# Peptides against a protein of PDB entry 5IXI: the designs that were tried, part 71

Target 1, 141 residues: chain A of PDB entry 5IXI
Amino acid sequence: TPLLDASSLEYLFAQGQYDLVKCLAPIRDPKTEQDGHDIENECLGMAVLAISHYAMMKKMQLPELPKDISYKRYIPETLNKSIRQRNLLTRMRINNVFKDFLKEFNNKTICDSSVSTHDLKVKYLATLETLTKHYGAEIFE

## One batch from the design tools (peptide; made by RFdiffusion4, then SolubleMPNN)

Design b2_p19_5_s2 (from b2_p19_5, 8 letters changed)
Fold by OpenDDE base, seed 4:
Parts: sequence; structure tokens; C-alpha cells
Structure b2_p19_5_s2 (fold): chain B 141 residues (1-141), chain A 19 residues (1-19)
Amino acid sequence: as target 1 above (141 residues)
Amino acid sequence: DPFDLKESMERFKKFVSSL
């Protein structure tokens, strides 16, 4: 893994988010049904990282985040469409669990300053590389 | 590990995967 300076990391993080959401860096094909679920869960985890990074950059505390904070704009558009096709109860449960996890993540990492924006970017990009088919092919040698 | 929220993450993953 190449060493990245702060400016390069910032650029790659921004581009990586865009590529994941727009499916320009498509997520890998699931090997099994369970693998498919794991991929979806990792995408939701990526949304937590992205939202937390956004909040930190904007100096927003958890209570200041919109009440309707959602994973929807932070996951692959294809996955978002898939989730929207599930029944209402399932969607509600996903939303609730996501919000709970986001809250817990912020309480245990962001609020006590144990995680920096740098850490979030590194974790995001590392996960993105394992999650997608061809991420980095045009950027990294 | 600043991302060591293993218990919470595993509960989340198990729950979502069962939906």
C-alpha cells in the first residue's frame, strides 16, 4: 500500500465516495447469499464512516445531525434501490438499526476523540478496496 | 483499535442479514 500525504488522501476519499455511490466502482459479486448480506452490511458500515466524517468536518455534534439522517446517499445507488423494494417493516428496521449503530459509533469513537478524520478516510478507502471489483485500477499502479 | 466496536457491529450485521 502506497504512502499517501494528507492532500492525496483527501482527494482519494472524496473520489472514492463518489465512485461507490454512483457505482463507478461497482461492489463485488456475492459468492453466496450470506456473502451478499455481508456486502450490504459493509456498505451500511461505510455510510457510518462517511456520515461521521462529514459531521466531524462540519463540527456537528450528534444532536445537531438531521433527524432524518440516512444511509441513502452514502451507499451504492443500486443497493439503495434494492432496499427500497423491500417491505416497509424491513426498511423501518434497517433505518432504526442504522441510526442506533451510528449513535453508538459516535459515542464510542467521535465524542471521546479516539478517531480522527484521517482515521476515517484510511478505513473507508481500505474497506472500499476490498468491497469493490476494480477500485484503484485507474489510480494505483 | 479505534474501530473496535466488534460486538455492536456483529449484532448489526446479524440483524440486517436476517431481514
Scores: peptide ipSAE 0.080, ipTM 0.699, DockQ to the pose 0.129
Fold by OpenDDE base, seed 5:
Structure b2_p19_5_s2 (fold): chain B 141 residues (1-141), chain A 19 residues (1-19)
Amino acid sequence: as target 1 above (141 residues)
Amino acid sequence: DPFDLKESMERFKKFVSSL
């Protein structure tokens, strides 16, 4: 939350990323097929936040970002496995759209300094609460 | 949207959900 001090947010953000990716904070069960898609989209959004935060911390401009940058290391392992099972065209499209969105996000929000690393951490943790089964209870209840 | 990218995010989500 915005009331947390910087050190607390840094800790929670780091731990939250680890817990999400390693499925220690498992994502909630989808209620419908569309809900499953929504969850997946939110996870990809989380990856954008995490990558952008990383780039900002490393003071990397868009042209300096690794060419192989992807969502794969920033989403739940279970979801990553699910995506890898999809056909090649689908995976290519996901990759392309993700890269385009990441570029847009960085150009329109990060590069113009309208969003700080602090803001990204807050948004990440807030979204994490909505995505996971019990993580919100541990931190916010 | 605190990042002023609500529309972009929704388009992204809509597209990805259709895959």
Scores: peptide ipSAE 0.080, ipTM 0.692, DockQ to the pose 0.131
Fold by OpenDDE base, seed 3:
Structure b2_p19_5_s2 (fold): chain B 141 residues (1-141), chain A 19 residues (1-19)
Amino acid sequence: as target 1 above (141 residues)
Amino acid sequence: DPFDLKESMERFKKFVSSL
């Protein structure tokens, strides 16, 4: 595939986030129960990437983010609904490990500066292509 | 690899899968 310039990456990243959350780019059907878990994990990972990118673009440190920051606005709406139906303890555990991982990740992306916004966009789009049904084929074929 | 937290990401994914 051809190399994308910075402007193209910025556009595709923004569009990809919207398409994933609004299920315009629906996630692929799981082949097994474990595959379903893997898909959910990748979606939560996508939320970390999106939030971290947001923080970097706003030049915000992690403590400046809302204390109740959540994956809810950054994952497919269908998955969000599914998680809300799980028992309280499971939801609490998901929330806690998400926040912990977000903290660790942002330490490397914002503080340590080992990851750039460019890297986050590339990783996000690449993962989006693997997660969704025939999405991004023209971009990554 | 520009992502220094590959191992942490894998641990996170495995942990979430166990829930």
Scores: peptide ipSAE 0.085, ipTM 0.694, DockQ to the pose 0.128
Fold by OpenDDE base, seed 1:
Structure b2_p19_5_s2 (fold): chain B 141 residues (1-141), chain A 19 residues (1-19)
Amino acid sequence: as target 1 above (141 residues)
Amino acid sequence: DPFDLKESMERFKKFVSSL
């Protein structure tokens, strides 16, 4: 990973979020059914990173976050559409697992491990590079 | 260190995979 200055990192993080959600940086094609599940899980993980970064920037604690916070605005639109087409029980399960992990992530990683917004941006971009077809190839060469 | 996040991310992936 190349050394990026603060302004460049901030720009790339913001642009990366936009590109992922809008599918301008499309996620890679799954090689197997399990690979498809892994890709979906990675996308949900990306949402956790993005939300946590937002909360930290706004100096908000978990109890201060909106009760209806969800992954929906932080994952690829194609994936969000796919999830919405699943049955109610499945959607509820996904929502619950996501919320539980978000709480766990904040408690055990952000609060206890001194993770910074810088760390979250780096992790996000690194994951984005592996998750998408061609994103960031020219940057990390 | 961003690598410290890896274990937490892997746990989440396992949770989602169990659905």
Scores: peptide ipSAE 0.075, ipTM 0.669, DockQ to the pose 0.151

Design b2_p19_5_s3 (from b2_p19_5, 7 letters changed)
Fold by OpenDDE base, seed 5:
Structure b2_p19_5_s3 (fold): chain B 141 residues (1-141), chain A 19 residues (1-19)
Amino acid sequence: as target 1 above (141 residues)
Amino acid sequence: DPFDLEKSMKRFKEFVSDL
């Protein structure tokens, strides 16, 4: 990834989140069913990064996060719509697994390591480049 | 460290791969 100053990185991170969720930077087409699952997992990972960044910026611990915190506002709208069409048990499982991992990520990766909001933004943008069809061509090519 | 940023992302993918 290119070296960016703090202001540039903040701007790109904010715009990248908006573009991913609003599908202005659409995710790549899956090549296989398994590839589709991999793409979904990447998107859920992006949600973990975004939520963790939000919590750190607000000086919030996980117990202080809103009770309705979930991946739904942090993944592509197309994926969110797809997940909503799945059966109830599957949706509950996704929710539980996501919440469990979010807790683990924040407790062990954020609180117990030197990971900063800067690192989260860099990882987010790097993943966004590989996840979407054409995003970042002007910046990373 | 199993909980560095990159490894955490990989573990998450594997953990939810069967969903």
Scores: peptide ipSAE 0.048, ipTM 0.660, DockQ to the pose 0.159
Fold by OpenDDE base, seed 2:
Structure b2_p19_5_s3 (fold): chain B 141 residues (1-141), chain A 19 residues (1-19)
Amino acid sequence: as target 1 above (141 residues)
Amino acid sequence: DPFDLEKSMKRFKEFVSDL
């Protein structure tokens, strides 16, 4: 892939977030049931990256984040609808695991490992390319 | 460190894989 300057990377990251959530860049079809679970986990991972990036840009500490912070606004709308149709206990588990990981990720990865906003954008776009159908074709056309 | 980031993502997937 070609090198991107800071402005281009910022643009692509913002547009990629919008396209993923609005399903303009639809997620790929699962090959198996386990692949379907992996896709969902990848989407939840994308939410962690997006939220962490936002927090870093705003110089927010974890206690300053909204108490109701959730993956809901950072995953594909279709997946969000699917999750909300699952039973309450399952949804509570997903939420708890997500919040716990977000906390751990920010403490151990962002703070201790010195991961930058640049790294988060690159990882996000790289994951988006493998997660979605035909993503990148428009960019490299 | 990109390695630490990748490891964290892998751990997350493992944490929620049994849902």
Scores: peptide ipSAE 0.049, ipTM 0.666, DockQ to the pose 0.153
Fold by OpenDDE base, seed 3:
Structure b2_p19_5_s3 (fold): chain B 141 residues (1-141), chain A 19 residues (1-19)
Amino acid sequence: as target 1 above (141 residues)
Amino acid sequence: DPFDLEKSMKRFKEFVSDL
């Protein structure tokens, strides 16, 4: 695998976020129902990484973010549409679990473990490569 | 620590796996 300098990582991370959300890098097809849930969880995880990276770059804590912070702008548009079609209780559960973990991630991982923006970008791109159909092969092979 | 990040990601998947 090629070594990526800081500038290359920054560029690829920004492009990867756009490609994932706009479905230019479509997520892989689920092989089973459980696989579909795993893919969804990975996408929500990607949202946590992206939001945390944003907060760190802006030097702001999560409580300083809008109270209506959501995964909606940070997951594939196709998945966002799918979630919106689920019943209210399910959507509320997803929202609550996401917000709770985002808070825990910020406190226990970002603050306590001193995770850097570099680490977040690396994890994001690595997950993007496995999550999507063909994206990232030329970067990580 | 990237290892701590990986651990957190695994926990998140477990938290939402039943949804």
Scores: peptide ipSAE 0.047, ipTM 0.664, DockQ to the pose 0.152
Fold by OpenDDE base, seed 4:
Structure b2_p19_5_s3 (fold): chain B 141 residues (1-141), chain A 19 residues (1-19)
Amino acid sequence: as target 1 above (141 residues)
Amino acid sequence: DPFDLEKSMKRFKEFVSDL
């Protein structure tokens, strides 16, 4: 894995977010049904990282974020469409768990620990590389 | 702390795995 300076990391993080959401870096094919669920959960986790990074950069606390903050703009569009096709109860559960986790992550990891925006970018890009089919081939290889 | 980050991610995955 190449060593990235701060400016390169910032650029790659921004581009990686765009590529994931727009499915320009498509997520890998699930090997099993459980693997599919794991992929979805990883995507939702990626959304938490992205939102938290944004909040930290803007120096916003959770109450200052839109009350309807959601994963929708931070996950692959294909997955977003898939989730919207599920029954109401399932969608409500996903929304609630996501919001609870975002709150917990902010309080326990961002506010009460030494996690930095740098750490979030590194984790995001590392996860993106394992989550997608071909991401990084032109940049990291 | 990267451990705290990983731990949080793991918990989230476990929370929603059975939805």
Scores: peptide ipSAE 0.060, ipTM 0.673, DockQ to the pose 0.153

Design b2_p19_5_s4 (from b2_p19_5, 8 letters changed)
Fold by OpenDDE base, seed 3:
Structure b2_p19_5_s4 (fold): chain B 141 residues (1-141), chain A 19 residues (1-19)
Amino acid sequence: as target 1 above (141 residues)
Amino acid sequence: DPFDIEESMKRFKEFVSSL
């Protein structure tokens, strides 16, 4: 595949986020129960990437992020609806795990600068291609 | 079909490490 310049990456990253959340690029069907969990984990990971990228672009520090920040606006709407139907304890556990990972990841991106915004966009788009049904073929084939 | 927190943590760490 041809190399993408910075402007192309920025556009595709923004469009990819919208397509994933609005289910215009639907996530793949799980083959097993464990595969379904893996898909959910990847979606939550995508939320961490998107939020961290946002924070970096806004030049925010970790304490400036709202303590009640959530994955809800950064995952597929179908998955969000599914999570809301689970019992309270499960939802609390998901929330806590997500917040812990977000905090740890932001230490690597915002604090010690081990990860750049470029790295986040590349990883997001690459994961989007494998996570969704027949998406991104023109980008990574 | 409870959410497996331990497995989720493992898979998420693998995801982050792949950057």
Scores: peptide ipSAE 0.146, ipTM 0.750, DockQ to the pose 0.541
Fold by OpenDDE base, seed 1:
Structure b2_p19_5_s4 (fold): chain B 141 residues (1-141), chain A 19 residues (1-19)
Amino acid sequence: as target 1 above (141 residues)
Amino acid sequence: DPFDIEESMKRFKEFVSSL
């Protein structure tokens, strides 16, 4: 990973979020059914990173976050559409898993491990590179 | 193709822990 200054990192992080959600940087094709699940889990993880970054930038604590906070606006639109087409029970399970991990991440990772906004951006972009088909190749070469 | 909640939690946990 090349050394990026703060301004460049902030720009790439913002653009990367947009590209992921809008599928301008499309996620890679799954090689197996399990790989498909792994990709979905990574996308949900990306949502946790994005939301946590937002919360930290706004200096918000967990109790201050909206009760209806969701991954829906932070994952690829194609994946969001896929999830919405699943049955109610499955969607409830996904929602619960996401909320549980978001709480755990904020309480145990951010607070206990002192994860910074810089760390979140770096992890987000690194994951984005491996998750998508062609993203960032020119930057990391 | 039902959602495997247990496996998803495992992999999601691993992702978060990699930070």
Scores: peptide ipSAE 0.146, ipTM 0.750, DockQ to the pose 0.578
Fold by OpenDDE base, seed 5:
Structure b2_p19_5_s4 (fold): chain B 141 residues (1-141), chain A 19 residues (1-19)
Amino acid sequence: as target 1 above (141 residues)
Amino acid sequence: DPFDIEESMKRFKEFVSSL
């Protein structure tokens, strides 16, 4: 919540990332095939937030972003395995779309500095609450 | 216009949904 102090927010953000990736906070079950796609998109969005936060903390410039940066280490392991099972063209499209959006997002966050690391952590945790089965209850209820 | 995280995320979802 916005009322959390900086230290508490930092802790929750770090733990939340770990829990999401390691599936300790499992993502909710899809209601439909389209819902499954929406969940995947949310996870990819979470990866953008996490990577952007990392880049800002490391004071990285856009040209300094590694070319091999990807969502793979920032999404649930189960989802990553699912994506790897898709055909090559689909995986290439996902990679390209993700990289393009990450570039855009980092341009606004790092270059413009209109979004703080604090804002990213808040958005991450808020999304985590709606994305996972029971994580929200642990933090916000 | 100031950058809006929520709006940016919505655009991303819409774009990726076409995959």
Scores: peptide ipSAE 0.082, ipTM 0.689, DockQ to the pose 0.151
Fold by OpenDDE base, seed 4:
Structure b2_p19_5_s4 (fold): chain B 141 residues (1-141), chain A 19 residues (1-19)
Amino acid sequence: as target 1 above (141 residues)
Amino acid sequence: DPFDIEESMKRFKEFVSSL
């Protein structure tokens, strides 16, 4: 893994978010049904990282976060469409779990400052490499 | 006693895996 300076990391993080959401870096094919669930959960986790990073960069406090904040614009568009096809109860559960986790995570980022924006970018990019089929092929040697 | 991102995300995966 190449060493990245701060400016390079910022650029790659921004581009990585775009590529994941727009499916330019498509997520890997699931090997089993359980693997499919794991992939979905990792994508939702990625949304938490992205949202938290955004909030920190904008100096937002927890009360300033929208009450209807959602993963929808921070996950692959294909996955978003898939989730919308689930039954209402399942979608509600996903929303609730996501919101609860986001709140918990933000307590350790925005409130406690236990996690830095640097940490979030590193974790995000590292997860992209394992989550997607070809991410980094054109960027990294 | 730093916040463990990896452990936190693991718990999240466990929460949602049963849905």
Scores: peptide ipSAE 0.080, ipTM 0.686, DockQ to the pose 0.149

Design b2_p19_6_s1 (from b2_p19_6, 8 letters changed)
Fold by OpenDDE base, seed 5:
Structure b2_p19_6_s1 (fold): chain B 141 residues (1-141), chain A 19 residues (1-19)
Amino acid sequence: as target 1 above (141 residues)
Amino acid sequence: SSLEGLDEFMEKVKKTNIY
């Protein structure tokens, strides 16, 4: 848990987002079917963190965000392709749940816990370490 | 704390039954 300066943290956060989406840091293999669902949910959570960070940096509130905001650009490409193959009802459920996550996070979590963009970067990178295969090994090696 | 709130959120997300 080394302390990072603002520039280093910003760099790692940006690179981490890129690595997750482009599957350069692939998500871990599920141990069970339920674990697979947990991993997917966590990816949706990561999308919430990334989008909220963007909104905070732009000083935008939820109503100012595009109404068609989606997780699609913020999750692993492989997962996005998998979701696209699922039936319409399932895709609708995922979309609705994600919107609920985003709404709850921005209306409650950020406000109630006084979350900063710094905190979002830290949590994103920490989650990335546990969500992906061998991520961060070269940094902390 | 802020990090605790983030942890709680992510745990809630993981436990959500989408299907």
Scores: peptide ipSAE 0.712, ipTM 0.956, DockQ to the pose 0.872
Fold by OpenDDE base, seed 2:
Structure b2_p19_6_s1 (fold): chain B 141 residues (1-141), chain A 19 residues (1-19)
Amino acid sequence: as target 1 above (141 residues)
Amino acid sequence: SSLEGLDEFMEKVKKTNIY
């Protein structure tokens, strides 16, 4: 894995978020129904990483974030559209699970593992490489 | 380590039964 300076990493992280959300780096095709669920869950995880990174950069604690914080602006637009077509109970469950992910991440993972914004960017980009079809091959060896 | 913690979190997220 090549070494990236802070400036380059910041740029790649920002661009990677944009590419994922705008589907310029499309997520990989699921091989099974369960694989599809795994991919969607991973996208929710990516949203947690992105939101937590934002909060850390702004030196905000979780309670300072909007109560209606959502994954919607942090996942692929195609996936967001798909979720909107699902029934109310499913959408409610997704929302609640996501909020639980975010709470767990910020209350335990960040603290217990001493996660930094640098770590979040690295993990986000590494996950982006495997989650999408062809993205990131030139970034990680 | 921080990376291990992030890996564990993402794996837990992937395995969560939402449906």
Scores: peptide ipSAE 0.713, ipTM 0.956, DockQ to the pose 0.902
Fold by OpenDDE base, seed 3:
Structure b2_p19_6_s1 (fold): chain B 141 residues (1-141), chain A 19 residues (1-19)
Amino acid sequence: as target 1 above (141 residues)
Amino acid sequence: SSLEGLDEFMEKVKKTNIY
């Protein structure tokens, strides 16, 4: 893989978020039903990374974020639409699990591992390569 | 390391049984 400077990394991170959400880089097809669940969960994880990166850049603590913070604008639009069509209890469960992910990440992972905004960008982009179809292909063409 | 922590987190997220 090519060496990326800070400006290139920042650009790719921003573009990657846009591509994921707008489905310009569509998520890969699930191989099994469980794989489909893993993909959805990974998207929720990506939302945690994106939100936490935002919070770090703004020097905001988790309690300072809106109480209604959600994954909705940080996951693929197609997945968001799918989730909205699921029953109320399922949607509530997803919301609660996501909040738990976000809380655990910010209270444990970031603190214990000394995660930086740089690390978040790297992990986000690396995950995009495996989560989506054809992502990054044009970078190496 | 930081990246190892991120890997661990994402794996945990993937394996969480929401349903």
Scores: peptide ipSAE 0.712, ipTM 0.956, DockQ to the pose 0.928
Fold by OpenDDE base, seed 4:
Structure b2_p19_6_s1 (fold): chain B 141 residues (1-141), chain A 19 residues (1-19)
Amino acid sequence: as target 1 above (141 residues)
Amino acid sequence: SSLEGLDEFMEKVKKTNIY
């Protein structure tokens, strides 16, 4: 794995978010039904990372974020469309779980582990490599 | 470490039963 300077990491992080959301780097095919659930959950986790990174860069605290903050702009568009087709109760559960993830992450993980924006970018990109079909092949050599 | 904390978070997320 090559070493990345700050500017390169910033660029790759931005590009990675774009590629994931726009499905230019499509998520991998599930091996089982449970694997499919794991993939979707991981996408929600990726949204938490992305949102938290944004908040940290803007020097915003969680209560300062929009009350209707959502994963929708931070997950693959295909997955977002799929979720919108699910029943109301399921969508409500997904929304609630996501909000719990976001709160836990910002109140515990970031504080307890002293997570930086740099760490978030590294984790995000590393996860893209395993979450998507072919992403990172040229980067994480 | 910070990365360890991130790993633990993502693993917890993956294991969460939403359905």
Scores: peptide ipSAE 0.713, ipTM 0.956, DockQ to the pose 0.874

Design b2_p19_6_s2 (from b2_p19_6, 9 letters changed)
Fold by OpenDDE base, seed 4:
Structure b2_p19_6_s2 (fold): chain B 141 residues (1-141), chain A 19 residues (1-19)
Amino acid sequence: as target 1 above (141 residues)
Amino acid sequence: SSLEGLDEFLEKVKNTNIY
């Protein structure tokens, strides 16, 4: 894998987020039903990374984020549409689980592991490579 | 390491039973 300078990494991170959300880099096909669930969960994880990166860049703490902070703008649009078609109880559960992920990540993972915005970009892009069908070959070759 | 912590988090997320 080639080394990336800060400017290149910033650019690729922004582009990667856009590609994931807009489905220009579509998520991989699930091999099983459980694999499908894993993929969706990982997308929620990606949303946590993206939101946390945003918060860190803005020097915001979790309580300062909007109360209605959501994964919706940070996951593939196709997945977002799919979730909206699910019943209310399921959507509520997804929302609650996501909020728990976000809280845990910011209160423990970032603090305990001293995670930086740089680390978030690297991990986001690396995960994007495995999560999507064809993305990342040119970056992590 | 920081990346290891991120790996652990994402693995936990992936394995969470939402349904």
Scores: peptide ipSAE 0.650, ipTM 0.946, DockQ to the pose 0.901
Fold by OpenDDE base, seed 1:
Structure b2_p19_6_s2 (fold): chain B 141 residues (1-141), chain A 19 residues (1-19)
Amino acid sequence: as target 1 above (141 residues)
Amino acid sequence: SSLEGLDEFLEKVKNTNIY
C-alpha cells in the first residue's frame, strides 16, 4: 500500500468517487462482451465499497440503511443510464444481485476480514486505477 | 489479511453471472 497520510487518503477517496460517478475517470474499454460484463460487475462492487464505507463512517448497520439504497448514485453516470434502458427483468436482476453483494460484503467480508474504513479507501482507489483509463497511476507508484 | 478479503470479494463480484 502507498504511504499516504490520513487527510490525503480521505481526499483522494472522495475525489475518486466523484471522478468515477461523473465519468471524469472513464471506465476502460471492454475487450470482449464478457469483459464488458466484468467491468459492470466491478462497478457494482465499487458501489458496495462506497456505501459500506459511508455506513461505517456513520456508525450505521446494514439494516439501518434506507430500504431504497441503490447503486445508482455510486456507479458511472453513463452506466446508470445504460442500465435504465434495459428491460424490466434485467433491471430487477441487477437490483437483486446488488442487494446480495451488499449483504454478503457486510455480513461476511467486513466481519471475517476485519475490514476498516482505511482498508476500503485503499482498495477503492486501487480498483479505480485498474478499472479506469490512466487514472491515478502516480498514487501507488 | 483485510485487503486479501477485499480482493476475494471483488473477484467474486466480477465473476458473477448476472445475465
Scores: peptide ipSAE 0.651, ipTM 0.946, DockQ to the pose 0.914
Fold by OpenDDE base, seed 5:
Structure b2_p19_6_s2 (fold): chain B 141 residues (1-141), chain A 19 residues (1-19)
Amino acid sequence: as target 1 above (141 residues)
Amino acid sequence: SSLEGLDEFLEKVKNTNIY
């Protein structure tokens, strides 16, 4: 609720990314198999936000990003390990879908909605709160 | 708004059938 200054928001965003990836803020338990898929997709979405924030900070356009850019360093390590155990076709589909997410987000969402790095930090932290078990309740209280 | 656009994107991502 209270407005965060830029420095505080930057710190919380960086820490939040670290906590999610290192599973210090573990993702919530799925209630159903479909819920599990929704959670995984949401993690991919979080990766898109994080990568896009990086690109914007570096003033890089999508074609300037490394061609092998991946979700792997931007999702929970436990989820990444799980995905690596899946068959080749499944992993290929995940990779392709993620690339589509990233392309759509940067070509449409950012441009059409005039999204800023500030907005990305806010949305990342807000999503982190709902995606994880007990994280960030005080931030938006 | 910008936040609405972000919400719509994340909702679309969540509901995408990858499998």
Scores: peptide ipSAE 0.649, ipTM 0.946, DockQ to the pose 0.898
Fold by OpenDDE base, seed 3:
Structure b2_p19_6_s2 (fold): chain B 141 residues (1-141), chain A 19 residues (1-19)
Amino acid sequence: as target 1 above (141 residues)
Amino acid sequence: SSLEGLDEFLEKVKNTNIY
Protein backbone atom coordinates (compact mmCIF):
# COMPACT_ATOMS: atom_id res chain seq x y z
CA THR B 1 0.00 0.00 0.00
CA PRO B 2 1.48 3.31 -1.06
CA LEU B 3 1.88 6.01 1.53
CA LEU B 4 -0.23 9.04 0.73
CA ASP B 5 0.95 12.46 1.74
CA ALA B 6 -1.47 15.17 2.80
CA SER B 7 -1.73 16.70 -0.66
CA SER B 8 -2.41 13.39 -2.33
CA LEU B 9 -5.00 12.49 0.27
CA GLU B 10 -6.76 15.81 -0.16
CA TYR B 11 -6.82 15.37 -3.92
CA LEU B 12 -8.11 11.82 -3.78
CA PHE B 13 -10.77 12.76 -1.25
CA ALA B 14 -12.06 15.58 -3.42
CA GLN B 15 -11.92 13.47 -6.56
CA GLY B 16 -13.58 10.57 -4.79
CA GLN B 17 -16.51 12.70 -3.73
CA TYR B 18 -16.91 13.96 -7.26
CA ASP B 19 -16.67 10.50 -8.76
CA LEU B 20 -19.23 9.08 -6.34
CA VAL B 21 -21.77 11.85 -6.85
CA LYS B 22 -21.35 12.00 -10.62
CA CYS B 23 -21.45 8.21 -10.84
CA LEU B 24 -18.05 8.11 -12.51
CA ALA B 25 -17.34 5.54 -9.85
CA PRO B 26 -20.62 3.64 -9.92
CA ILE B 27 -21.81 1.91 -6.80
CA ARG B 28 -21.65 -1.86 -6.81
CA ASP B 29 -24.59 -3.93 -7.91
CA PRO B 30 -26.73 -5.21 -5.08
CA LYS B 31 -26.75 -8.95 -4.60
CA THR B 32 -30.12 -8.90 -2.84
CA GLU B 33 -32.83 -6.42 -1.99
CA GLN B 34 -31.40 -6.07 1.49
CA ASP B 35 -27.96 -5.53 0.01
CA GLY B 36 -29.47 -2.72 -2.00
CA HIS B 37 -30.76 -1.11 1.17
CA ASP B 38 -27.36 -1.55 2.79
CA ILE B 39 -25.72 0.18 -0.16
CA GLU B 40 -28.14 3.09 0.07
CA ASN B 41 -27.50 3.40 3.77
CA GLU B 42 -23.76 3.36 3.16
CA CYS B 43 -24.25 6.21 0.72
CA LEU B 44 -26.08 8.15 3.42
CA GLY B 45 -23.18 7.41 5.72
CA MET B 46 -20.79 8.73 3.12
CA ALA B 47 -22.85 11.90 3.01
CA VAL B 48 -22.52 12.25 6.77
CA LEU B 49 -18.75 11.90 6.50
CA ALA B 50 -18.55 14.45 3.71
CA ILE B 51 -20.77 16.99 5.43
CA SER B 52 -18.99 16.58 8.74
CA HIS B 53 -15.65 17.02 7.03
CA TYR B 54 -16.94 20.21 5.47
CA ALA B 55 -18.22 21.47 8.81
CA MET B 56 -14.94 20.67 10.55
CA MET B 57 -12.93 22.42 7.86
CA LYS B 58 -15.14 25.47 8.23
CA LYS B 59 -15.04 25.19 12.03
CA MET B 60 -18.82 25.05 12.09
CA GLN B 61 -21.08 23.39 14.62
CA LEU B 62 -24.25 21.58 13.64
CA PRO B 63 -26.52 24.46 14.64
CA GLU B 64 -24.54 26.68 12.31
CA LEU B 65 -25.25 24.46 9.33
CA PRO B 66 -28.30 25.20 7.23
CA LYS B 67 -31.40 23.64 8.73
CA ASP B 68 -32.26 22.23 5.34
CA ILE B 69 -28.96 20.43 5.03
CA SER B 70 -29.42 17.31 2.98
CA TYR B 71 -27.69 14.26 1.63
CA LYS B 72 -28.81 15.11 -1.89
CA ARG B 73 -25.56 16.67 -3.06
CA TYR B 74 -23.42 14.04 -1.39
CA ILE B 75 -24.83 10.79 -2.75
CA PRO B 76 -24.77 9.29 -6.24
CA GLU B 77 -27.01 11.20 -8.61
CA THR B 78 -28.68 7.97 -9.65
CA LEU B 79 -29.61 7.21 -6.06
CA ASN B 80 -30.82 10.74 -5.52
CA LYS B 81 -33.09 10.44 -8.53
CA SER B 82 -34.38 7.11 -7.26
CA ILE B 83 -35.18 8.54 -3.84
CA ARG B 84 -37.00 11.48 -5.39
CA GLN B 85 -39.31 9.04 -7.13
CA ARG B 86 -40.35 7.38 -3.88
CA ASN B 87 -43.49 8.42 -2.05
CA LEU B 88 -43.59 11.42 0.25
CA LEU B 89 -43.65 9.47 3.48
CA THR B 90 -40.64 7.43 2.46
CA ARG B 91 -38.72 10.54 1.50
CA MET B 92 -39.62 12.15 4.80
CA ARG B 93 -38.42 9.09 6.66
CA ILE B 94 -35.13 9.06 4.79
CA ASN B 95 -34.64 12.74 5.56
CA ASN B 96 -35.37 12.23 9.23
CA VAL B 97 -33.12 9.21 9.50
CA PHE B 98 -30.32 11.07 7.79
CA LYS B 99 -30.66 13.97 10.19
CA ASP B 100 -30.45 11.51 13.05
CA PHE B 101 -27.32 10.00 11.54
CA LEU B 102 -25.71 13.39 11.21
CA LYS B 103 -26.68 14.38 14.74
CA GLU B 104 -25.43 11.14 16.25
CA PHE B 105 -22.19 11.30 14.32
CA ASN B 106 -21.38 14.82 15.38
CA ASN B 107 -22.57 14.52 18.97
CA LYS B 108 -21.20 11.06 19.68
CA THR B 109 -18.74 9.64 17.18
CA ILE B 110 -16.64 12.74 16.62
CA CYS B 111 -16.56 13.61 20.29
CA ASP B 112 -16.02 10.12 21.66
CA SER B 113 -13.37 9.08 19.16
CA SER B 114 -11.65 12.41 18.52
CA VAL B 115 -12.19 12.07 14.80
CA SER B 116 -10.07 14.34 12.63
CA THR B 117 -10.52 15.54 9.08
CA HIS B 118 -7.68 13.21 8.17
CA ASP B 119 -9.59 10.26 9.60
CA LEU B 120 -12.68 11.25 7.65
CA LYS B 121 -10.79 11.37 4.37
CA VAL B 122 -9.19 8.01 4.98
CA LYS B 123 -12.46 6.35 5.95
CA TYR B 124 -14.30 7.98 3.08
CA LEU B 125 -11.84 6.65 0.53
CA ALA B 126 -11.70 3.24 2.14
CA THR B 127 -15.49 2.97 2.08
CA LEU B 128 -15.60 4.29 -1.46
CA GLU B 129 -13.31 1.49 -2.54
CA THR B 130 -15.66 -1.18 -1.23
CA LEU B 131 -18.86 0.61 -2.19
CA THR B 132 -18.04 1.19 -5.85
CA LYS B 133 -17.00 -0.96 -8.79
CA HIS B 134 -13.22 -1.32 -8.86
CA TYR B 135 -12.50 2.22 -7.72
CA GLY B 136 -9.04 2.87 -6.33
CA ALA B 137 -8.48 -0.75 -5.46
CA GLU B 138 -4.74 -0.26 -5.36
CA ILE B 139 -4.87 2.58 -2.85
CA PHE B 140 -5.33 0.44 0.23
CA GLU B 141 -4.00 -2.88 -1.01
CA SER A 1 -9.52 4.50 18.06
CA SER A 2 -10.91 7.11 15.71
CA LEU A 3 -11.08 4.71 12.79
CA GLU A 4 -12.79 2.10 14.94
CA GLY A 5 -15.39 4.65 15.91
CA LEU A 6 -15.97 5.46 12.28
CA ASP A 7 -16.32 1.77 11.48
CA GLU A 8 -18.90 1.34 14.21
CA PHE A 9 -20.87 4.31 12.96
CA LEU A 10 -20.89 3.14 9.37
CA GLU A 11 -21.86 -0.35 10.41
CA LYS A 12 -24.75 1.03 12.42
CA VAL A 13 -25.83 3.15 9.47
CA LYS A 14 -25.64 0.20 7.11
CA ASN A 15 -27.76 -1.95 9.40
CA THR A 16 -30.43 0.66 10.11
CA ASN A 17 -33.87 -0.36 8.92
CA ILE A 18 -35.20 2.73 7.22
CA TYR A 19 -38.10 0.92 5.59
Scores: peptide ipSAE 0.650, ipTM 0.946, DockQ to the pose 0.898

